Peptides against a protein of PDB entry 6CSU. Designs and how they scored, part 52

Target 1, 51 residues: chain A of PDB entry 6CSU
Amino acid sequence: GALEELRGQYIKAVKKIKCDMLRYIQESKERAAEMVKAEVLRERQETARKM

## One batch from the design tools (peptide; made by RFdiffusion4, then SolubleMPNN)

Design b2_p19_2_s3 (from b2_p19_2, 8 letters changed)
Fold by OpenDDE base, seed 1:
Structure b2_p19_2_s3 (fold): chain B 51 residues (1-51), chain C 51 residues (1-51), chain A 19 residues (1-19)
Amino acid sequence: as target 1 above (51 residues)
Amino acid sequence: as target 1 above (51 residues)
Amino acid sequence: ELEEESKKIVEKAKKELEE
């Protein structure tokens, strides 16, 4: 009935939002990791240049 | 050093964002649940009125 | 409505990460 349909719609919406947020978190973590790795490389190159 | 400081800053930022997103998800779930409960009440009242 | 609200929060989070 209408109640079950509404319930289903809201549950589906919440699940989608949750999925989107988790994906965003994961992507943010990946970007942060890549930035750190890039910085490590730059620091190593700078150190090598000073030796 | 600078590398450790940068790493710390990005980790901290990601943790904050993660926390904010999880809070949003929780609040969204609560709002959805309340909307469903309210709809149940309305349907019951409507049914009772028709009897 | 929830999807639009989520988009706003994601955009805010993106700005925070880029600071």
Scores: peptide ipSAE 0.126, ipTM 0.571, DockQ to the pose 0.014
Fold by OpenDDE base, seed 4:
Structure b2_p19_2_s3 (fold): chain B 51 residues (1-51), chain C 51 residues (1-51), chain A 19 residues (1-19)
Amino acid sequence: as target 1 above (51 residues)
Amino acid sequence: as target 1 above (51 residues)
Amino acid sequence: ELEEESKKIVEKAKKELEE
């Protein structure tokens, strides 16, 4: 019935949100790692130049 | 009735999840910025030591 | 009840980020 359908839709939506969040976090970690890597590289060059 | 209550609970939960995600993203960005600053500082010291 | 479930999902996501 309508109640069971709504319950099913709720469960599905919550599961999707959870998965989307976890994916976002994983992608965010990867982007953060790349950003740090790039910044470290830049800093090495800048520091060497100032020596 | 039960159907209306469930609908209300669903809407409330989804809205809360959205707000929590946005806050978490903001806080994550702030933490990421601090991590980058810390890494840059570390790299300056390490690079200088290797000169 | 649903609010608590939502909190658990967000909390799990936070833990995943810290790891």
Scores: peptide ipSAE 0.107, ipTM 0.440, DockQ to the pose 0.029
Fold by OpenDDE base, seed 3:
Structure b2_p19_2_s3 (fold): chain B 51 residues (1-51), chain C 51 residues (1-51), chain A 19 residues (1-19)
Amino acid sequence: as target 1 above (51 residues)
Amino acid sequence: as target 1 above (51 residues)
Amino acid sequence: ELEEESKKIVEKAKKELEE
């Protein structure tokens, strides 16, 4: 009935929001890790230049 | 050193974002649940009016 | 907004590394 459909729509909406937010968190972590990786690489290059 | 500080800043940033997103998810779930609760109550009132 | 905040934190750390 209408109430069961509303329940289903609620569950679907909450699951979608959860997935979107978790994906955003994961992508944010990956971007941060890449920035750190790039910085480490630059530091190594600078050290090598000074040797 | 500088690398350890960068690592620390990375971890801190990721943790903050994670916490903020999880809080947003929880608040979104609560708002959705309240909307469903309100709709169920309205349905019950409508049913009672027809009886 | 949260992404920009994270970027600011990381950029601050990068500046400290370059010093």
Scores: peptide ipSAE 0.139, ipTM 0.560, DockQ to the pose 0.013
Fold by OpenDDE base, seed 2:
Structure b2_p19_2_s3 (fold): chain B 51 residues (1-51), chain C 51 residues (1-51), chain A 19 residues (1-19)
Amino acid sequence: as target 1 above (51 residues)
Amino acid sequence: as target 1 above (51 residues)
Amino acid sequence: ELEEESKKIVEKAKKELEE
């Protein structure tokens, strides 16, 4: 019925949003780590050019 | 009624999750920037000690 | 640290979705 369908849609939507958020958190952590590594590398390269 | 209440709960939950996600994205960007700045500073300090 | 903070945020989010 309409109520069961609406409940199903609610549960499905919340599950999808949860998955998307958790994925974003994981990917954001990876991107943050890469940004730090890239910045350290650039800093070392700049320092080397000044020697 | 039950259907209206369920719809209300759905909308409320989706809005809350959206707000939490946007806040996390904003705060994550700020933390990432601070980490990069801190790492650059540390790298410069290490380099200075090796001179 | 970012790693520990991220874990706390994830756990909080899980609890918010389950309640």
Scores: peptide ipSAE 0.100, ipTM 0.437, DockQ to the pose 0.031

Design b2_p19_2_s4 (from b2_p19_2, 9 letters changed)
Fold by OpenDDE base, seed 5:
Structure b2_p19_2_s4 (fold): chain B 51 residues (1-51), chain C 51 residues (1-51), chain A 19 residues (1-19)
Amino acid sequence: as target 1 above (51 residues)
Amino acid sequence: as target 1 above (51 residues)
Amino acid sequence: ELEEESRKIVEKAKKEKEE
């Protein structure tokens, strides 16, 4: 019935959200790592310019 | 110094990730709600056709 | 359409979890 189908769709939606969150977390960590890498490179260049 | 700046960039990156995650979760919930709404409408239409 | 996309995302995520 309509109630069971609604419950099914809810469970499906929740599972999708979970997967999307995990993917987003992974992508966000990768972006953060790249930002840190870029900052380290900038600092190295700045230090080198002052030598 | 370079270490303090790196720490600052890391904290900034983590804060950005947190904000982005919360936004993504909210958007994902909205998409899920819309999927459920669409399913409810489909079921109502299907029920109406069988009356 | 969104439902089909959802199924694809879930299936992909399951596959990646098994790897």
Scores: peptide ipSAE 0.154, ipTM 0.600, DockQ to the pose 0.017
Fold by OpenDDE base, seed 4:
Structure b2_p19_2_s4 (fold): chain B 51 residues (1-51), chain C 51 residues (1-51), chain A 19 residues (1-19)
Amino acid sequence: as target 1 above (51 residues)
Amino acid sequence: as target 1 above (51 residues)
Amino acid sequence: ELEEESRKIVEKAKKEKEE
């Protein structure tokens, strides 16, 4: 019935949101790692220039 | 320097977002469970009324 | 497509948690 369908739609929506959020978290971690890597590389380059 | 501070702010922001998202996921699961529970109770009550 | 992608992401996250 309508109640079961509504419940099903809600559960499906929650699952979708969860997946989207997990993906966003993963991508955010990757971006953070790349930023750290870039910073370390810049610091090494600047240190080398000062030598 | 400014770069390190910016990086630090980004990492802090990502951590906050991650925590907020994990909390939202947990709360969404709890809401879904409550909806299922409520539906099961209603179905049982309706079945009892038909007896 | 999004549903399939989402399932793969969840599976990866589950594996990472088990490590």
Scores: peptide ipSAE 0.133, ipTM 0.596, DockQ to the pose 0.014
Fold by OpenDDE base, seed 1:
Structure b2_p19_2_s4 (fold): chain B 51 residues (1-51), chain C 51 residues (1-51), chain A 19 residues (1-19)
Amino acid sequence: as target 1 above (51 residues)
Amino acid sequence: as target 1 above (51 residues)
Amino acid sequence: ELEEESRKIVEKAKKEKEE
């Protein structure tokens, strides 16, 4: 009935949210890692200029 | 120094990730709510057709 | 589209956990 269908839609929506969150967290970690790598490279270059 | 700057970049990246995650969760909840509302409307219409 | 994206995210996360 209507209640069961609504429950099904809710569960589906929650599963979608969970998946999207996991993807977003993963992408965020990757972006953070790339920013850190870029910073390390910059710092090494700056250190080299001071030597 | 380089280590402090790297630490600063890491903290900045983590803060950005946290903010983006919270926004994404909020948007996901809103999308889920809209899907549920649409389903409720559909079910009411279907129920009305059966009456 | 959202369903497909969600499935891809979960599948990728599962693969990464298994590695």
Scores: peptide ipSAE 0.158, ipTM 0.611, DockQ to the pose 0.020; fails the geometry check
Fold by OpenDDE base, seed 2:
Structure b2_p19_2_s4 (fold): chain B 51 residues (1-51), chain C 51 residues (1-51), chain A 19 residues (1-19)
Amino acid sequence: as target 1 above (51 residues)
Amino acid sequence: as target 1 above (51 residues)
Amino acid sequence: ELEEESRKIVEKAKKEKEE
């Protein structure tokens, strides 16, 4: 009935949002790690040139 | 009735999850910026000592 | 119940963040 359908839609929406959050957290960690790695490498070169 | 209550609970849950996601995104950006800043400063000192 | 489900999602995300 209408109650079961609404409950099903609620559960589906919550599961999708959970998956999106977890994926965003994982991708954010990966992007942060790559950003730090790239910046450290660039700064080594820049510091070396100025000395 | 039961349908209105379930719908209200669904809307409340979705709003809370959205707020949590937006807060996490903002805090993640701030942490990433501070991490890069700290790592760049540390790497400048370390590179200078090794040269 | 829905607040508890939301808290479980956030708590799982925090745990995965610390890994």
Scores: peptide ipSAE 0.158, ipTM 0.490, DockQ to the pose 0.029; fails the geometry check

Design b2_p19_3_s1 (from b2_p19_3, 7 letters changed)
Fold by OpenDDE base, seed 3:
Structure b2_p19_3_s1 (fold): chain B 51 residues (1-51), chain C 51 residues (1-51), chain A 19 residues (1-19)
Amino acid sequence: as target 1 above (51 residues)
Amino acid sequence: as target 1 above (51 residues)
Amino acid sequence: DLIEKIEKEMEEALEKIEK
């Protein structure tokens, strides 16, 4: 019935949310790593400029 | 320096993400519970109508 | 680390919801 259908829809939605959240965390980690790499590169260039 | 500042900003942002995600999960659970309650009520009313 | 802890907490919370 409608209650069982709603339960099924809820479980499906929660599983999707789980996947989306984990993907978001992974992408955030990757973006953070790239930002750090870019900053390190800039600081190395600045250090070289002052040599 | 800039690298340490970036690190600090990253940690602060990640902490915010953690809090926002946990709040989202809690609110999602509450909304789901309310949807189930509403559906149960509707089905009880429909059952009563058919009596 | 912090990210690992966040991931673990989220996984545990989601598992409880799906029961």
Scores: peptide ipSAE 0.104, ipTM 0.568, DockQ to the pose 0.066
Fold by OpenDDE base, seed 5:
Formats: structure tokens, sequence, C-alpha cells
Structure b2_p19_3_s1 (fold): chain B 51 residues (1-51), chain C 51 residues (1-51), chain A 19 residues (1-19)
């Protein structure tokens, strides 16, 4: 019935949100890692120029 | 120095990620609420057509 | 670490949505 279908749709939506969030976390971690890598490279270059 | 700046950038990036995630959760909840609203309206319309 | 803490907070937030 209507109530069961509504509940089903809600649960489906919540599961999708959970998956999207986990994906976002993973992508954000990867972006953070690249940011750190870029900073380390910049600092190494700056240090090298001062030697 | 280089280490302090790198640490600062990392902390800043992490804080941004946290904010983005919280925003995503809020937006996802709003989308879920609209989905539920739409379903309720559809069911009411279907019920009305059967009366 | 800080990322793990954020992930935990997100998991808790998701659990509240599922209730």
Amino acid sequence: as target 1 above (51 residues)
Amino acid sequence: as target 1 above (51 residues)
Amino acid sequence: DLIEKIEKEMEEALEKIEK
C-alpha cells in the first residue's frame, strides 16, 4: 500500500545518500593527499633555490 | 617554517572537507524530504481518482 | 587522525538520518 511504498522509497533514498557520502569522503581524502603532495614539492623547490 | 605551513594547510583542508560534508548531508536531507512530499502527493491523487 | 574523526562524525550523522 501507500505507506509501505513510501517507506520503501525513503529507505532507498537514505541508502543512496549513504553511498554518496562515502564516495565524497574518499574523493576528499584523495584531494587532500594531492594538496599535501603539491605543498611538499613547492617547499622542496623553494629550499633548493635557497641553496 | 615549511613544516608549520604544511600543517596549517592540512588543517585548513580538513576543516573545509568537514564543512562540505555537513552541507552535503543537509542538502541530501532536503532532497529526501522533497521526494517524500512528492510521493505523498502522488498517493493522494491516486486515492482521489479511485473515489 | 582528523579525517577519521570527520568520518566518524559523518557516520553518526547518517545514522540519525536513517532513524
Scores: peptide ipSAE 0.111, ipTM 0.574, DockQ to the pose 0.070; fails the geometry check
Fold by OpenDDE base, seed 1:
Structure b2_p19_3_s1 (fold): chain B 51 residues (1-51), chain C 51 residues (1-51), chain A 19 residues (1-19)
Amino acid sequence: as target 1 above (51 residues)
Amino acid sequence: as target 1 above (51 residues)
Amino acid sequence: DLIEKIEKEMEEALEKIEK
């Protein structure tokens, strides 16, 4: 019925939000790791230049 | 009616969840940025020590 | 490690929502 369909739509919306958040984390993981590595290397070079 | 009120409650709840998650992401990014700043500072000192 | 911490915190938050 209409009430069950409404409940189903709510549950589906919550699941979609969860999936979107997990995808965001997954995509950020790879980029963050590379960003940190690049920053460390840049910092070493910058420090060496100023020494 | 009762069905429309319930629909309104579900929509409001979903919107709140979405906003809470977006806020969480923003706060997490800020915490991550502070950790990176600390790491950069440590790396600077470590590099200087090894030079 | 930082990412794992964020993932864990988010998973716990989502779990509370689903209950």
Scores: peptide ipSAE 0.100, ipTM 0.448, DockQ to the pose 0.104
Fold by OpenDDE base, seed 2:
Structure b2_p19_3_s1 (fold): chain B 51 residues (1-51), chain C 51 residues (1-51), chain A 19 residues (1-19)
Amino acid sequence: as target 1 above (51 residues)
Amino acid sequence: as target 1 above (51 residues)
Amino acid sequence: DLIEKIEKEMEEALEKIEK
């Protein structure tokens, strides 16, 4: 019935949001790691040239 | 009725999840910025000592 | 910005779910 259908839609939506959020968290961590790595490498080069 | 109440609960839950996710995104950006800043500072010091 | 694009897409998806 309508009540069961609404419940089903709620569960589906919440599961999707959870999956999207977990994916975002993982991808954000990876991007952050790469950003730090790249910045460290650039800083080494910049510092070396100025010394 | 029960259907309206369930709908209300669904909307409330989804809005909360959205809010939590947006907050997490903002905090993640801030943490990433601080991490990069800290790493750059450490790298400057480390590079200077080794040269 | 790639991160900004992803965040926008996720926000749009959430808005669509809430409707």
Scores: peptide ipSAE 0.090, ipTM 0.444, DockQ to the pose 0.143

Design b2_p19_3_s2 (from b2_p19_3, 8 letters changed)
Fold by OpenDDE base, seed 3:
Structure b2_p19_3_s2 (fold): chain B 51 residues (1-51), chain C 51 residues (1-51), chain A 19 residues (1-19)
Amino acid sequence: as target 1 above (51 residues)
Amino acid sequence: as target 1 above (51 residues)
Amino acid sequence: DLIEKIEKEMKKALEEIEK
């Protein structure tokens, strides 16, 4: 019935949000790691330029 | 009625999850910035130690 | 930037879910 359908729609929406959050967290960690690597490289380049 | 109340409760819960996600994103960006600063500091310290 | 674009799309998707 209408009540069961509404419940189903809610559960589906919540599951989608959960998946989106987990994906974002994983991608964010990967981007953060790449950002750190890039920053370390830039710092080394700056040091080398000053030598 | 009962159906409208349940719908309202579901929407409220979903909105809370949305807010929690957005807060997490903001805090994650701040933590990432601090991590980069810490890494730059460590890199400079390593360079200085090798000098 | 890419992060801003992703966040914007996520916000839009969440808004559609709440309709």
Scores: peptide ipSAE 0.111, ipTM 0.539, DockQ to the pose 0.147
Fold by OpenDDE base, seed 2:
Structure b2_p19_3_s2 (fold): chain B 51 residues (1-51), chain C 51 residues (1-51), chain A 19 residues (1-19)
Amino acid sequence: as target 1 above (51 residues)
Amino acid sequence: as target 1 above (51 residues)
Amino acid sequence: DLIEKIEKEMKKALEEIEK
């Protein structure tokens, strides 16, 4: 019925948001790690040239 | 009626989850930026000592 | 760390809502 369908739609929406969030968290961690790694490398090169 | 109230509650819950996710994303970006700044500063200090 | 803690709390909160 309409009530069950509404509940189903809510659950589906919540599950999608959860999945999107978890994916974002994982990808964000990976990007953060790469960003730090790249920045550290650039900083070493730049600092070495100035000293 | 009961159906409209339930629908309203589901919509409210979904909106809250979305809001929490967006806030997390924003705060995560800010923390990531601060982490990079801190790492760059540490790297400068460490590189300077080794050279 | 702090980020990991926040992520864990948010994950738990989402799981609770799905019940």
Scores: peptide ipSAE 0.117, ipTM 0.541, DockQ to the pose 0.135
Fold by OpenDDE base, seed 5:
Structure b2_p19_3_s2 (fold): chain B 51 residues (1-51), chain C 51 residues (1-51), chain A 19 residues (1-19)
Amino acid sequence: as target 1 above (51 residues)
Amino acid sequence: as target 1 above (51 residues)
Amino acid sequence: DLIEKIEKEMKKALEEIEK
């Protein structure tokens, strides 16, 4: 019935949001790691330039 | 009626999840910035120690 | 900005779900 259908829609929407969030978190962590690596490299280069 | 109430609850729940996600994104960006700052500082300290 | 792009798409997707 209508109530079951609405419940199904809710669950489906929530699952989609959850998946999107988890993917975002994972990708964000990876990007953050790469950003740190890049910043470390730049900092080393800046230091080397000043030596 | 019951259907309208359930619909309202669905929308309300989804909106809450959206808000939580957006907050997470914002906080993640802030944490990433602080992480970079900390890494830069550590790298400078490591370099200084080697000088 | 990749992050900005992802955020924008994500916001749009969430808005569609809320319709």
Scores: peptide ipSAE 0.115, ipTM 0.538, DockQ to the pose 0.145
Fold by OpenDDE base, seed 4:
Structure b2_p19_3_s2 (fold): chain B 51 residues (1-51), chain C 51 residues (1-51), chain A 19 residues (1-19)
Amino acid sequence: as target 1 above (51 residues)
Amino acid sequence: as target 1 above (51 residues)
Amino acid sequence: DLIEKIEKEMKKALEEIEK
């Protein structure tokens, strides 16, 4: 009935949000790692220039 | 009725989860920026040590 | 670390809501 359908829609929405969040976290970690790598490289180059 | 009240509760819960996720995203960006700053500092120190 | 802790807490909170 309508109650069961509403419950189903709620659960589906919650699961979607959870999945989106977990994906965001994973992708954010990967992006953060790449940003750190790039920043380290720039820092090494800048340090070398100042020597 | 009970159905409308339940619907309201589900909508409220979903909105809360969404808001929590958005807040997490914002705070994660801020933390990521600080982590990059810290890594840059460590890299400078390590580079200086290797000279 | 802090990020890992927050991620873990949020994951748990979402799991509780799905119960």
Scores: peptide ipSAE 0.119, ipTM 0.541, DockQ to the pose 0.131

Design b2_p19_3_s3 (from b2_p19_3, 7 letters changed)
Fold by OpenDDE base, seed 5:
Structure b2_p19_3_s3 (fold): chain B 51 residues (1-51), chain C 51 residues (1-51), chain A 19 residues (1-19)
Amino acid sequence: as target 1 above (51 residues)
Amino acid sequence: as target 1 above (51 residues)
Amino acid sequence: DLIEKIEEEMKKALEEIEK
């Protein structure tokens, strides 16, 4: 019935949001790691230039 | 009626999840910035120690 | 900015779900 259908829609929407969030978190972690690597490299370069 | 109430609950729940996600994104950006600052500082300290 | 693009896409997707 209508109530079951609405419940199904809710569950489907929540599952989609959850998947999107988990993917975002994973990708964010990867991007953050690469950003840190880049900053470390830049800092080393700046220091080397000052020596 | 019951259907309208359930619909309202669905929308309310989804909106809450959206808000949580957006807050997470904002906090993640702030944490990433602080992480970069910390890495830069550590790299400077490592370099200084080697001089 | 890739992060900004992803954030915007996610915002839009969530808005569609809330309709």
Scores: peptide ipSAE 0.105, ipTM 0.522, DockQ to the pose 0.145
Fold by OpenDDE base, seed 3:
Structure b2_p19_3_s3 (fold): chain B 51 residues (1-51), chain C 51 residues (1-51), chain A 19 residues (1-19)
Amino acid sequence: as target 1 above (51 residues)
Amino acid sequence: as target 1 above (51 residues)
Amino acid sequence: DLIEKIEEEMKKALEEIEK
């Protein structure tokens, strides 16, 4: 019935949001690691130019 | 009725998750910026010790 | 940038769920 369908839609939506958040967290960690590596490289290059 | 109450609870829960996600994104950006700053500082210190 | 674009897409997706 309508009540069961609404409950099903709620559970489905919440599960989707949970999955999206977990994926975002994982991808964010990976992007952060790459950003740090890139910044370290730029800093080394800047220091080298000043020497 | 029961259907309207369930709908209300659904909307409330989804809105809360949305807010939590947006807050996490903002805090993640701030933590990433601080991590980059810390890494740049460590890199400068390492270079200075090697000179 | 890419991060900003992904965040905007996530915001839009969440808004659609709340309709």
Scores: peptide ipSAE 0.102, ipTM 0.525, DockQ to the pose 0.141
Fold by OpenDDE base, seed 4:
Structure b2_p19_3_s3 (fold): chain B 51 residues (1-51), chain C 51 residues (1-51), chain A 19 residues (1-19)
Amino acid sequence: as target 1 above (51 residues)
Amino acid sequence: as target 1 above (51 residues)
Amino acid sequence: DLIEKIEEEMKKALEEIEK
C-alpha cells in the first residue's frame, strides 16, 4: 500500500544520499592527496633550482 | 613549511566535509522518518474515518 | 581560502543530491 511505497522511497533515497556522499568524500580526499603530491614535487624542484 | 600548512588545510577541510555530510545524512534520515510517521498516522485516521 | 572553496563545492554537491 501507500505506506509500503513511502517506506520504499525513503529507504531508496537515504541509500542514494549515503552512496553519493561517500563517493564525494572519497573523491575529495583523492584530490587533496594529489594536490599535496603536486606541491611536494614543486617544492623539491624549487629546492633543486636553488642549489 | 608551506607544504605542511597546505596538507593541514586539506585534512581539516576534508574532515569538516565528512562531519557536515554525516550530519546532513542524519538529519535527512530523521526528517524522512518523521514523514513516514506522519503518513502512518494519516492512514490510520483515514481508516478509522471509513469504519 | 581553501576550506571555504571546498565547502562551497560540498554545498553544490548536496544541492545536486537533493534534486
Scores: peptide ipSAE 0.103, ipTM 0.565, DockQ to the pose 0.062
Fold by OpenDDE base, seed 2:
Structure b2_p19_3_s3 (fold): chain B 51 residues (1-51), chain C 51 residues (1-51), chain A 19 residues (1-19)
Amino acid sequence: as target 1 above (51 residues)
Amino acid sequence: as target 1 above (51 residues)
Amino acid sequence: DLIEKIEEEMKKALEEIEK
């Protein structure tokens, strides 16, 4: 019935949002790590040239 | 009725998840920026000492 | 760390909503 269908739609939507959020968190951590790594490398090169 | 109440709960839950996710994204960006800034500063100090 | 703690709290909150 309509009530069961609505409940099903809610559960499906919440699960999708949860999955999207968890994926974003994981990808964000990976991007943050790569950003720091790249910036440190660039800073070493730049600092070395100025000194 | 039960259908309207369930719909209301669904909308409320989805809005909360969206809000939490957006807040996380914003705070994550701020933390990432501070992390890079701090790491660059440390790298300058460390590189300067070794050269 | 603090970031890990926040992420865990968010995961728990999402699980509670799914119940």
Scores: peptide ipSAE 0.105, ipTM 0.523, DockQ to the pose 0.140

Design b2_p19_3_s4 (from b2_p19_3, 7 letters changed)
Fold by OpenDDE base, seed 1:
Structure b2_p19_3_s4 (fold): chain B 51 residues (1-51), chain C 51 residues (1-51), chain A 19 residues (1-19)
Amino acid sequence: as target 1 above (51 residues)
Amino acid sequence: as target 1 above (51 residues)
Amino acid sequence: DLIEKIEKEMEEALKKIEE
């Protein structure tokens, strides 16, 4: 019925938000690791240049 | 009616969840930026020590 | 670890949503 369909739509929406957040974490994981690695290397070179 | 009120409650709840998650993403980015900034400072000092 | 920290915080936030 209409009530059950409405409940189903709510649950589906919540699950979609959860999945979107998990995907965000998964995608940010690789980017964050690479960003930190690149920044450390750049900082090392920048420091050496200024020494 | 009762069905319309329930629909309104579900829509409101979903919107709140979405907003909370978007806020979390923004706050997590700010925290991540501060951690990277701290790491850069530590790396600068470590590099200087090894030079 | 930055990634681990973000993942942990996200898991805690999602847990609150599911309550």
Scores: peptide ipSAE 0.111, ipTM 0.469, DockQ to the pose 0.091
Fold by OpenDDE base, seed 4:
Structure b2_p19_3_s4 (fold): chain B 51 residues (1-51), chain C 51 residues (1-51), chain A 19 residues (1-19)
Amino acid sequence: as target 1 above (51 residues)
Amino acid sequence: as target 1 above (51 residues)
Amino acid sequence: DLIEKIEKEMEEALKKIEE
């Protein structure tokens, strides 16, 4: 009935939200990690330039 | 140095994102649960009306 | 500001989820 359908929709929606958020977190972490790597490289290059 | 600061910013940002998303999920679940409860009530009322 | 940028991205992502 309508209750079962609503329950199904709820479960589906929550699962989707969870998955989307986990993906977003993962992608954000990856982007941040790449920024750190880039900064490390820049600092090393700057150090080398000053040697 | 700049690297340590960037790392700190990364960690802080990721922690914030995680917390915000968990809160959002929790609030979304609560809203969905309330919608289900409301539907159950409506169905019971409708059933009672038809008795 | 990295944090600010990430927060903005998060807000946009959340809006898409709510649609």
Scores: peptide ipSAE 0.114, ipTM 0.582, DockQ to the pose 0.062
Fold by OpenDDE base, seed 3:
Formats: C-alpha cells, structure tokens, sequence
Structure b2_p19_3_s4 (fold): chain B 51 residues (1-51), chain C 51 residues (1-51), chain A 19 residues (1-19)
C-alpha cells in the first residue's frame, strides 16, 4: 500500500545519497592529488628555469 | 618558498573539498525530504480520488 | 591526516541520515 511504497522510496533515496557521497569523496581525493601533482611539476620547471 | 607555497595550496584545496562535501550532504538531505513530501502529496491525491 | 578526518566526519553525517 501507500505506506509501504513511501517507505521503499525513502530507503531507495537514502541509499542513493550514500553512494553519491562515497563517489564524491573518491573523486575529490583524486582531484586533490592531481592538483598537487600539477603544482609539483610547475615548481620543478620553475626551479630548472632558475638553474 | 616553493615548499611552503605547495603546502598552502594543498591545505586550501582540502578545506574547499570539506566545505563542498558538507554542502552536498545538506543539499542531498533537502532533496530527499522534498521527494518524500511530493510522494506524500501524490498519495493523498490518489486516496482522495478513490473516495 | 586531514583527509582521514574529513572522511570520518562524512561517515558520521551519513549515519545520522540513516537514523
């Protein structure tokens, strides 16, 4: 009935939110790592320029 | 120097990630609540139709 | 570290959503 359907929809929505958050955390960590890598590369290039 | 600048950029990036994640979770909770509200409204309308 | 702390905070927030 309506009550069971509503409960099912709520549980489905909460599970989706959880999955989206875990994915966002992983993607954010990867982006942060790439930003650091790019900065290290820039600093190496700048150091080489000054040699 | 380069090391301090890199450290500063890393900390800034991580702080941004934290803020974005907290905002995302809050917005996701609000969206979930609105979805439930919309479903309750639909069920009330359907119940009324059957009366 | 800082990332670990953020992840823990997010896990606690997710638990509260599921209550």
Amino acid sequence: as target 1 above (51 residues)
Amino acid sequence: as target 1 above (51 residues)
Amino acid sequence: DLIEKIEKEMEEALKKIEE
Scores: peptide ipSAE 0.108, ipTM 0.571, DockQ to the pose 0.073
Fold by OpenDDE base, seed 2:
Structure b2_p19_3_s4 (fold): chain B 51 residues (1-51), chain C 51 residues (1-51), chain A 19 residues (1-19)
Amino acid sequence: as target 1 above (51 residues)
Amino acid sequence: as target 1 above (51 residues)
Amino acid sequence: DLIEKIEKEMEEALKKIEE
């Protein structure tokens, strides 16, 4: 019935949001790590040239 | 009725998840910026000592 | 900005779920 259908839609939506959020968290961590790595490498080069 | 109540609960839950996600994104950006800043400062000190 | 793009995509996805 309508009540069961609405409940199903709610569960589906919440599951999707959860999956999207978890994926975002993982990808954000990876991007942050790469950003730090790249910045460190650039800083080494810049510092070395100025000294 | 039960249907309207369930719908209300669904909307409330989805809005909360959205808010939590947006907050996480904002906090993640701030943490990433601070991490890069801190790493750059440490790298300058380390590089200077080794040269 | 890649992060900004991802955030926009996620916001759009959430909007569709709420419709």
Scores: peptide ipSAE 0.102, ipTM 0.484, DockQ to the pose 0.139

